Peptides against a protein of PDB entry 8BZL. Designs and how they scored, part 289

Target 1, 228 residues: chain A of PDB entry 8BZL
Amino acid sequence: SYDRAITVFSPDGHLFQVEYAQEAVKKGSTAVGVRGRDIVVLGVEKKSVAKLQDERTVRKICALDDNVCMAFAGLTADARIVINRARVECQSHRLTVEDPVTVEYITRYIASLKQRYTQSNGRRPFGISALIVGFDFDGTPRLYQTDPSGTYHAWKANAIGRGAKSVREFLEKNYTDEAIETDDLTIKLVIKALLEVVQSGGKNIELAVMRRDQSLKILNPEEIEKYV
Target 2, 242 residues: chain B of PDB entry 8BZL
Amino acid sequence: SRRYDSRTTIFSPEGRLYQVEYAMEAIGHAGTCLGILANDGVLLAAERRNIHKLLDEVFFSEKIYKLNEDMACSVAGITSDANVLTNELRLIAQRYLLQYQEPIPCEQLVTALCDIKQAYTQFGGKRPFGVSLLYIGWDKHYGFQLYQSDPSGNYGGWKATCIGNNSAAAVSMLKQDYKEGEMTLKSALALAIKVLNKTMDVSKLSAEKVEIATLTRENGKTVIRVLKQKEVEQLIKKHEEE

## One batch from the design tools (peptide; made by RFdiffusion4, then SolubleMPNN)

Design b1_p26_5_s4 (from b1_p26_5, 15 letters changed)
Fold by OpenDDE base, seed 4:
Structure b1_p26_5_s4 (fold): chain B 228 residues (1-228), chain C 242 residues (1-242), chain A 26 residues (1-26)
Amino acid sequence: as target 1 above (228 residues)
Amino acid sequence: as target 2 above (242 residues)
Amino acid sequence: SVEDEALELFEQSLPLRLEELRREAS
């Protein structure tokens, strides 16, 4: 059957392995990204850390470079591969071009990687979607989303994972110029968006903030509670 | 272009990687392995299923492998796969040491193997490794550490965890009895015996059926020690007297 | 081999830089 083969077209033109990879993403923890005026914010639903698990090893938001961060939904192991390759590319770019990557550049790189895994024989698609945020060297904040197919788009705000639909609906209603007028309001927007699908408040949210000309900051639970 | 192989791990309609799940299921039937992190050390305890009387009294660790001077692991699953992966761990660690002139950080070694494991779930012509691992180690960055990895290439750090047969029950017991911040290596050893006694499908726990390794720091050096049978017997006896 | 590719990727991942990035993010 076409659905049990490598990534091939079905008679009706579907790439089932890509679609099924998207189903894997939908089972992942919810992630949200918002682009503010001078800030980009990523939020992720924390899975209840099992008792005795080290929280340090369950990070869902990671830096790709000093100016780029990524959150993902789906298969963690797949994500690690993508992250590692992206990090290598970011460093390579700095060495060869002598400038950091643009957010679009690294997004395109990741997207191309994903796409190749949808077309190469003997490979399955990556079971991840990603939100990629950061600042271009000119100081422009950016947010991109990629999916298992290798498609990517720029967004003002977006969400991925199991609660993505609800979060997106919230963002569609609440993302306004007024809502992102300040950094704090932007952060608040992300938290509120996640709270649509996350129970028990700030304890179950991982939040990362990147401001213009600043490094990635992961907020602690106490800092998150200030916005809740 | 790589030729298509029907053995390629692919997504189900529900977005599941069944070959990985099946590998995990197979591991669930393997011998029990425990890891416990203490303030002054970390330990692995593993069920030994193959007791051959003809084995030379030289304590052969069947399930616990030394990776380098600062790390060891225990394996649950297919022995042949375990041998391949443990060898790879040693190679990775050695390459790092040669390149950087310092021991590989524990998490980096774990991650390196996990990337390999993941690759075997994504590339054609390969099957997932039917192995879960517990890693114990020490490095200057995080001190004593305990990690678990599975066939998918996922891993996590733990204070205490279990893989293999009756792992769920073992984890439950560990959750109940593990005292955060107060765990000594001595108490961890006692806890390991307690949990193994309850989770192993044996009428009576014997030293012959249990392998225990401890990792400690002495004079600024990591010491990995496999407990002698007599030591394990003493631990079992102590548990029976409690 | 898949294993070799994975190893090469890991070796190229610049682990020291990754550690720095993790520290900066904490």
Scores: peptide ipSAE 0.000, ipTM 0.569, DockQ to the pose 0.439
Fold by OpenDDE base, seed 2:
Structure b1_p26_5_s4 (fold): chain B 228 residues (1-228), chain C 242 residues (1-242), chain A 26 residues (1-26)
Amino acid sequence: as target 1 above (228 residues)
Amino acid sequence: as target 2 above (242 residues)
Amino acid sequence: SVEDEALELFEQSLPLRLEELRREAS
């Protein structure tokens, strides 16, 4: 009998719905984020788009603002809600504070949103983890991760989703100052990391790059193949 | 004791939303709906199961709904849920038109409804809508478009797709026969008949059991037309002769 | 299973609104 209760503490002090939401994330497509010196890179496993599906409508990486983008693992519909709210907050911040959000600020906003859904009656947790990357106004590159619980941390590199364990192990071994010395090397690191779990090479990778004072750039498959 | 609303969609230990999956299963038992995108138009073809003799010959499309001047949809699943969602689509489209003095972009309308669907999978006291939809439309941004949405609130754009009964088989057939870049509306209609003939659990395909709508552009205007029974009969006849 | 495929498709598709696409392209 699956305990079909609202997110409540078990006798052992576990929030099962949060843990189960994390399991949903583990079933999601793999996403990886890497912070370079003057670049942030997101890569996502692009499962073969169904033959008759429009590729335009299949995206795993999205911009939250001009200086922030996000990849996620887990339930797409849940992610859409989070993304939309985050975008609204980014715009609101620009209007009220007259500066773009810091990456930490918007991450905290998303994390707080997720946390509320773990504590409110009649709500289930969001079934997503997110990698949030971007640049602060001072030009500092940032990478944050958040999970269904609403916890967030800053990272140099991290991965989420089905292949996250393998990708993280790769990054732990290969993330060095030398490996991120240039933008191209940083991109290459992300691709290599994803190739640990992605079959059939660069055609199954979605890659986004944000450089200092530049907008988000989604690389096309041909551009990705140049790094392979 | 505040009775926890037992209807809240929750995660299983394996991270699955069973209520959403069960809703999708329910849709699998509904009548077949097809959508096919062509170079010069887009179409919906739907199985008509409820042929009540007492229904007045006003061939109101049972499964195909006009949403606005530029969009239509087909539904598979629970009728009552479908009615709620189709009405909401019309309202959203109308509100947008009033606010911006231009028709709502197709994808934006789809996403608006998908957010509603998603909400019914996350909030307590609600169950997922037991409905999948196919959307056809035209806008100035992307031209002719075909979308599919499911109970989870997920959607995607398609060149051709199917929902409802035997949808997997239909999709397989569409994958085999759909020629990208070479699909005319005429060929799409023929393909729709071919697929329906094989996927519908009927001994013989008849015009009475099939609803077809086409969306085209004429003189800079979108035209949504439901095919007359005679036209559908001709399509079926042509298929039988080949 | 058809359900698994649907779920996989569900996980793969991120809705990009037209306005959002325009913003990303700019």
Scores: peptide ipSAE 0.016, ipTM 0.574, DockQ to the pose 0.061; fails the geometry check
Fold by OpenDDE base, seed 3:
Structure b1_p26_5_s4 (fold): chain B 228 residues (1-228), chain C 242 residues (1-242), chain A 26 residues (1-26)
Amino acid sequence: as target 1 above (228 residues)
Amino acid sequence: as target 2 above (242 residues)
Amino acid sequence: SVEDEALELFEQSLPLRLEELRREAS
């Protein structure tokens, strides 16, 4: 009978299904997010896409709304569900409140969704972590991170997926006010951070930038090479 | 009607709710949270474990949450569960305010959440929340108040209590040093530092690892204040000098 | 003391398994 509780406490107080979902995230491609002064930047490790795969279908960075975008690590199929629900919520919010969502609002929505899947019968946790970046209406850049448990925090910079530890260590050492003084420096910081774990340089990096009052821009490989 | 397997949280042959017990076990491994009631205020003191440099300072507190103008809480256990419950507390308080045009009494807010917690232990298809909470508040009925709730939905009022790691030892220390009727907020703060210094698994207590909030009454209004790091440092220093 | 009684009541309300585990740890 498939009606059994999937996520339950162990005798020692662990939610193993959540922990296992976190392990699934660690196997995912590395993603990094950095909040600059007037820019937010997401970078993702490109999986060696088979030569015949349409590059458009393997996007790991997605817009949730005009002012919010998300990168994820873990199960792509799970990510699609979260992204779709988040997009619907962003649109609903615009219709009902007549303002775009704050980055915190949509992060909380996603976090709550994830948490519910850790507590609902017949459901397993989402096998994804997400970096959510964007601008609030007041023009403040924001970066949030969520995990399979449904926790979320605001960050200056963070990384998820395979190699996240190394990338975070790099960011802890190199994230300074000087390092994010300009948009270009912020982008360079993200690239340098990813290069700690990505072997083939700029060709294996997907980079997206969102500037104040601008839409998400995915950089082409040529543009990325200018920063390396 | 999808008959949810009612077996998520069920009684053992011995009459035990193991999922609730296991949830409580999880809380025992969480960071320590203390609450102390004084004559002139209430405080929460919590261990801060996330001290990452890259964390955005936008957070008022990691473990202490303002619920409304008259109440705050601290959490021990699963952070995501805590976030859900904290949001629910805020929602309940707001609904009450809108309906009755007065703030919700402290115990009523605690009870409302405890009913939710209990429901998650009784209804099929749900797991218990892996969270215990300390509540501090003020209302016109009972004045300053401190409550504790657990995953079962049980709660109690306290003069001083502790949840999370080494809570039993902390409670024992509080019993020894708490002076009924003579506790000032100043003395309560000192007691909190004393207890945390002994219960936290750190060689030296540092201000960066401790969050403290106080709830007081000033000019007929409740004031909830998170102590600045410098203030916490001063409290620690004072304790070390004694 | 009222506090001791409250604590005793609280401890009595704790699941038996947790009491057993605490006794074994002690």
Scores: peptide ipSAE 0.000, ipTM 0.484, DockQ to the pose 0.024; fails the geometry check

Design b1_p26_5_s4 (from b1_p26_5, 15 letters changed)
Fold by OpenDDE base, seed 5:
Structure b1_p26_5_s4 (fold): chain B 228 residues (1-228), chain C 242 residues (1-242), chain A 26 residues (1-26)
Amino acid sequence: as target 1 above (228 residues)
Amino acid sequence: as target 2 above (242 residues)
Amino acid sequence: SVEDEALELFEQSLPLRLEELRREAS
């Protein structure tokens, strides 16, 4: 059965291991990204932190550089590998080019990495999708999405993970110029989008914002509740 | 050689890594290991299944390993895999010390090993390690710490947790009895005995079947100590009196 | 023992093999 083969084409042209990796992503916690006018916002569904678990070690939003951050859905351990490589590349770029990476550049790097793991014998695809947000050096906010296949596209708003379909449907209906007119409205849009699939309000949401010329800020639960 | 590709961990149609899940299942049959974080220290308690009368009490226990001056771990799962991973932890810690002239931060050591675990779930010709670990340590960044890692390469920090046989029941008990912010090492030791008494498949808990290590700070230095059998006996006796 | 030898070989190969695999991935 071609289903048991390392990432090879089936007779009908399917890469089953890539498709199955996408199924792993669908089992992951929901993540949402929205590009505002001068802000980018990432939100992630918090799995109820097990009582006695340190919340510090349960983060799905991380900085890749001062101007770029990433959320992911899928296998956490796989994501850590991608994040580490991306961070190294960001630093390398600063040293060699003397400028921070563009969001597109680092996305392409990550996408290429993922693609290589779909083509090399003896490797399985990464079981992650990622939302990558940030600002280019010219101050333009960007949002990109990658999947296990190594494809990537730019978005105004997108979602990944188990609730992605519902969240995307919400965003398609509610993402307007008016809805992102201010930073606060953009944040509210993300929260409302996540609430389509997350129960129990702001306590189960991790939210991060990056404003122009500002560092990544992770909102605490109290700050999130102010928007709810 | 192309022949080893057949042993590659691959996704199921449902997006599951069955080899990782099977490794976790194997760990579920291993001896119980507990970790509890206190305000003034952290401890590991492990079930000793192989009672060797000739074990020199001077050396670290069968299931608890000293990694460096500031960290120790306990293991649940395949012994051979555990030996490889514990050795790797020591090497990573030593290399860091040599390179930076300071001890490796606890979470960095855990993460480094977890990256290795993850690699064995992704690269062809490799199988997942059939081992979960509990890590205890102290560093200047976060103080006393407790971590758990699994075959997938995932890890988390904990106030209290359990791996191995009856881990789910143990975790439930820990959730009920752990008092956040008020846990002393003394109370943590008592809690460990209480949980082990209920989770170990023995009619009566004996000191011979339990290994306990504590990590504390004394005069600005980390002290890792394995409790003597007599000390464990006293803890058990105290529990039986209550 | 055969097991000890196998373990030693595995221990020695582990860091190098992982580095090699990472290089092949990059």
Scores: peptide ipSAE 0.000, ipTM 0.570, DockQ to the pose 0.045; fails the geometry check

Design b1_p26_6_s2 (from b1_p26_6, 13 letters changed)
Fold by OpenDDE base, seed 3:
Structure b1_p26_6_s2 (fold): chain B 228 residues (1-228), chain C 242 residues (1-242), chain A 26 residues (1-26)
Amino acid sequence: as target 1 above (228 residues)
Amino acid sequence: as target 2 above (242 residues)
Amino acid sequence: EEEREKRIKEEIEEAVREDEEREEEL
């Protein structure tokens, strides 16, 4: 029987609430991140926007700062809490250190936040995984992934959510130096990867691109169709 | 104490938050609330289940709450929970106004409450709020707006939506009849009556059982008004003649 | 942030307590 109250170790050493939070992530819409040479790309499966829903409120890719953005899979409300705290930290860092955060720094901050929620009595884990991408101040593109446990790792490419297995299998086969040689090829790789699990093509994909020394650009459906 | 821990919203083995789902189920049994965004305004229509004549003529409807001069909401679910959340919305809006000397943007108010709702799903000793809300508002950033929030702390902007009893059927009807870009407040009112007439388990829709509020802009000011019973009667009559 | 979380937690615990007290009074 799993503990119904708190995130505790099972007799066999498992943190069931963390594992179950990971199951919540697997039910989330698929997100993919790819690090190119001079570009980072995030793609997310658009849930079929209800015909009467405002698309502005359905965005799954969020800027944390000018140099960092995040996609997530899992509980949207949980993600909002993490995003808000990360944004505050990014601004605080700029004020105190006089430099923007590194992608690793903000990832570690988010990871530490998640970890605390796995250890704090009377708190459940965050039901989210995140792909965090951006550029360090030296112009190095970065991609990190974090999960409900508060673990984080750097990646060349990764996926989270419902279709993550299929997308990762695709990326493992198709992520080569040639496939990311140009910005356009990197974008195409992300789209192709998402198309493994997303039905009805470019209309159901949200795509965001960050290039070196540029702000986050969310591609419109017409721009996405050019890469399909 | 250990008793508080038993009420903690936790993940199931399948990654579900059952307490949130059960709160949503409770809302499904609540009176129907509709929201419709038009080009020239936004409206809320709510089922009035308590029609006791001895209810004090509240200047404002029982199910539609004025939050500030630019926003109102309707609630579906546990009334006590709704009162707490509505009061919190008012406090948040007032604090913002005091701090910034301008009205809180609609989405920021919705988000602030949604963060509270989310916290009740994550912290121990707490149950989710058994309430969904529809928010109508105007701000200088996005103009007329309609939002929906649920017990999880999720929210979204909508052109038209429904919460409470028969909400799924109502949403289906709204999807069929809502004309994007062509919706006037007048047509939205007619649509609200049409949908309520079909979704309320009543043989005949009566004005006493429906509360409607409209939010419009007049002379650069937001006007929130609850329709008089006679106005609602006329809308019902017009629908019956069609 | 921890103080804010603590305050939110305390406010929520107080609200829950008030709700529980109200439910017990009903």
Scores: peptide ipSAE 0.012, ipTM 0.595, DockQ to the pose 0.052
Fold by OpenDDE base, seed 4:
Structure b1_p26_6_s2 (fold): chain B 228 residues (1-228), chain C 242 residues (1-242), chain A 26 residues (1-26)
Amino acid sequence: as target 1 above (228 residues)
Amino acid sequence: as target 2 above (242 residues)
Amino acid sequence: EEEREKRIKEEIEEAVREDEEREEEL
């Protein structure tokens, strides 16, 4: 009975639905994350907001908690489900453990959620990758990436979505200790990385910054232009 | 030949959800519905295709549904799916009101339904809802609002948008004629008639084939009003004189 | 169970191919 989405192995050991979900991610708008010394930065390619669309409703960077934020590439509706689950978990953790989640903890939670959707009959994989950034309670900046398979890794810098290859190549060349020496340099690095794939300059970039012991700040277009 | 179970939404090799796209295609054949946000209100205008003379004066629009005191929606697509979703919207809004003793914010209601739509694209044995919705509303946070949602569970806020038949052409016309910051409800109504006249495959636009609802604020209360046929006739006549 | 999974996979792949062929025809 094919009445259920079933992620099964190929004879060659492939999980095709997971691979196809990864193709959905590759069609998504580019997102980049960079871990600085005392800052984490997320940047996202703004899809050309249709002239009559409210930009407020097209946000691709969201807070999961006061100390954690997430950008994603792929299916926006799938991302919303993951975000909502993660937010509930962050609040639950605060209530039960009396401390905010570590960035690794919430990443592992999201990864486990994704993995379950790759193994459960009657569910398809989530068509999203995520960059999860924030600060642990000890003030350590963290960046994690997770994909449709439910794998996750810690990164210094990474990118996801349609321009991810070009952005990663840029980051591999330009991510140095000197390039992240200051908060401003770290922000500039993210902007420069996104400009490799974004056609219309700073106006088509969404940028979020979280500094140590500070809340998530979404930069306005004028603030972004100062770094270009 | 084991028939492809259309109720299994899976990814294609290129990462597409064909069942969602096919649902969107089905919506493209539905009657046109548009929404326009103005400074002093928001409106929905919908094509009425089935005018049965024997239908009792439907007090309510065939395609426009009141959700609560502060929100209404219009639908394009499968009527049965639309009925299920509009009922769910009402239930969500009522549950929120009971829990918080205040009306649900517009975007939260839209999001709650969109999560349901998304679930029907992710869980096996479910098909996507073959319905797109336009939502109009007012809340204390953002004032007048217009949203669009599709079968994927994606949504967005809009100044003006269109769903259903010839929606692409309608959106193009809205982009040309919509004046940001200068749109009055009166001008929005005129624009709605203009767009419908061009996008409806009818030789002459008639008031019986158009449903219009406006959402305004009067004395600190939201007023949702379906325009009377005579009012729509006057709008059409005015457009024909221009 | 392996044979069942193989059959399920083949049918999913066939269904996906049919959908792709339909998109090429449109």
Scores: peptide ipSAE 0.022, ipTM 0.610, DockQ to the pose 0.042; fails the geometry check
Fold by OpenDDE base, seed 1:
Structure b1_p26_6_s2 (fold): chain B 228 residues (1-228), chain C 242 residues (1-242), chain A 26 residues (1-26)
Amino acid sequence: as target 1 above (228 residues)
Amino acid sequence: as target 2 above (242 residues)
Amino acid sequence: EEEREKRIKEEIEEAVREDEEREEEL
């Protein structure tokens, strides 16, 4: 009998493989998401790209669809699998329902995918948490988080990865209606939050902005430095 | 009692995939492979360890594999795993060509294999592939490209990189000597010889122990060429004279 | 490096064994 690695309950009721996958997430680069009034912003800690590495291949923020973006913390290869499946689902939804997915819908899809990998024999959990941001068709900005267990919740602001605790503490203190009153203030809030854990300013930050009725914009280092 | 399949890659309490780390360690004992991107081409240079006197003169490189007309790869790690993965790369590239009537973009081929590697780290009853790959290619989207992939299914694009034995030292030397924007294929070949001479645990670098392939564009076509032993000897001689 | 590999391998085998023993006690 091939004993397939099973995410099983311990005698004390713990799913150790899920907990250990969460530890893999904690080792990941920090990501932050903030919902503004008419903007959603994702920021990720750029590890110093090795001098000879192509920066294009180190991106941690990706589009799932025209109206949805995702940042992740944890295992990059695991994230790619989730991203690919989410993209297929977004396209399938457009074909079958004739509308883009809601941010909640695609989050729930990703969460259900993760949950199945915690319960299926012969599969390990995904070693990733994700921040999923975007706009619903009605123009409502949304931010969701998922973890390795397949849980998901809606947030005003949140962080994942190695610096998540410090970033969350900053956001809890500084996320106010005034701090998100404008698009620029919302972007500044994300940058300030990341600077709690990222050394050496705007060069070590990847920032993506999605405004209402606009496509995803990845800010270049010079654009980021204007907000520092 | 359903025993955990000891063959499944699982997380440690610290969130580590030890089977992947062990596969990467095994690759560290493999022969050195270098990749260098230039403005006018890209190259692979690999250590040839299996110099068996009884090997028939193989016209083709032992460690460098042509994948299609626009891509080649080099491998470090378990030879049997490498053969499976290089065959899969060829099949993926051919299926794409048949389906779309154009060559597969370089990054898409790399990603497709990396998804397979990742699956072998996530599905029960499978072990990670004990192989890292360097990919060289040209496509109409990004021109000349160099990629590296590992047993986890991670990959990255590089200007220059190394896998296998003494890879860390090789990468350090490449970082020192690689001049971004000024690298010609000729300079890249010289750099490859310089790095291999220091990373290979040999008293004297011999052309018999080194395989080099270049990928260039001539008259709007990709040309993949394995250097002849005499050409490699000339490169080594030039390096010894400097 | 070989000793480190051996220690890590032993730690994995021990962790797997502990997980197997815990499943047999259930």
Scores: peptide ipSAE 0.017, ipTM 0.610, DockQ to the pose 0.111

Design b1_p26_6_s2 (from b1_p26_6, 13 letters changed)
Fold by OpenDDE base, seed 5:
Structure b1_p26_6_s2 (fold): chain B 228 residues (1-228), chain C 242 residues (1-242), chain A 26 residues (1-26)
Amino acid sequence: as target 1 above (228 residues)
Amino acid sequence: as target 2 above (242 residues)
Amino acid sequence: EEEREKRIKEEIEEAVREDEEREEEL
């Protein structure tokens, strides 16, 4: 069966392993990213941390560098590999170019990594989509999305994972210049978008904010509840 | 050629990694392992299935392995896979110690192995490891810690958890009886016996069928100790009297 | 990193093979 060969096209020109990796992403926890004027916000559906699980070990949002962070949907172990390689590249770039990476640069690096795993013999695609947000050196906020195929695009707002369709539909209706006029409104937009698919309040949301010239801040549940 | 493709972990049409799921199923048939985090220590309790009188007592435990001075693990799954992974853990820990002149942080050791596990789910010609691990440790960053990892390369920190046979039932019992913030090592030991007594498919729990290790801090040093059979017998007896 | 992953992979494959051979002999 052509579907069992990792790097073989179907007769119809499909890369089944890439399509199936996209199905793995759709089973992942919902993540949302929104670009504001001077802020980028990532939100992720917290699966109710199993009673007795340490919450610190369940991170869906991570820093790649001081100016870039990433959320993902899909296979957590696959994401860790991508994150580690991206972090190394960010540091290498700082050493060689003496400037931090642009959000586009690191997105392209991740996309190229993913693409190679769709074409290399004996490798399966990464079962992850990612939302990559941050600031370029000029202070421009950026949001990019990557998928298992290694494609990437710039977005104003987007969502990935299980609830992505409903969240995107909400964002398409509610993302306006007025809705992102302030940092607080932008945060509120992300929370509202996640609440389309997440039941009961701030307890089930992980939220991270990066402002211009500021480090990534993960909001605590009490801070999230102030925006609900 | 084509033979390597047949063993490659690939996505199903539904986005599932069946070889990883099948490895997890194999672990479900392995002997039960429990981990419980207490305020003053952490423990592993494991079902011992191979009670051979000729087993040389020189081995620390059948299922509990010392990794370094500050960490131990317990394994559920394929013994050969377990041996490979425990050896890798020791090598990673030793390399870190040599490089940095300090013990590897617990979570970093767990993560390093989990990256290896993940690789075995992604690269062709490899099967997932048929092994889940519980890790206990102490470091200066987080103190006493308990982690669980699975064949996918996922891991998490826990206050209490279980792997292997009847793990779901064990986890349910742990959720009911675990008192957050009030768990002493003594209470954790009692809880471990209680859960094992209910989850092991044995008519009566015996000390011969249970291995328990504790990790504590004494005078600023980590102490990893396997309980003697007599100590386990006393714990079982105490449970029967309650 | 790819070479390191390959080496780790090869070492584990050898160890697994040795253990499988031992289990088959047992």
Scores: peptide ipSAE 0.005, ipTM 0.583, DockQ to the pose 0.060; fails the geometry check

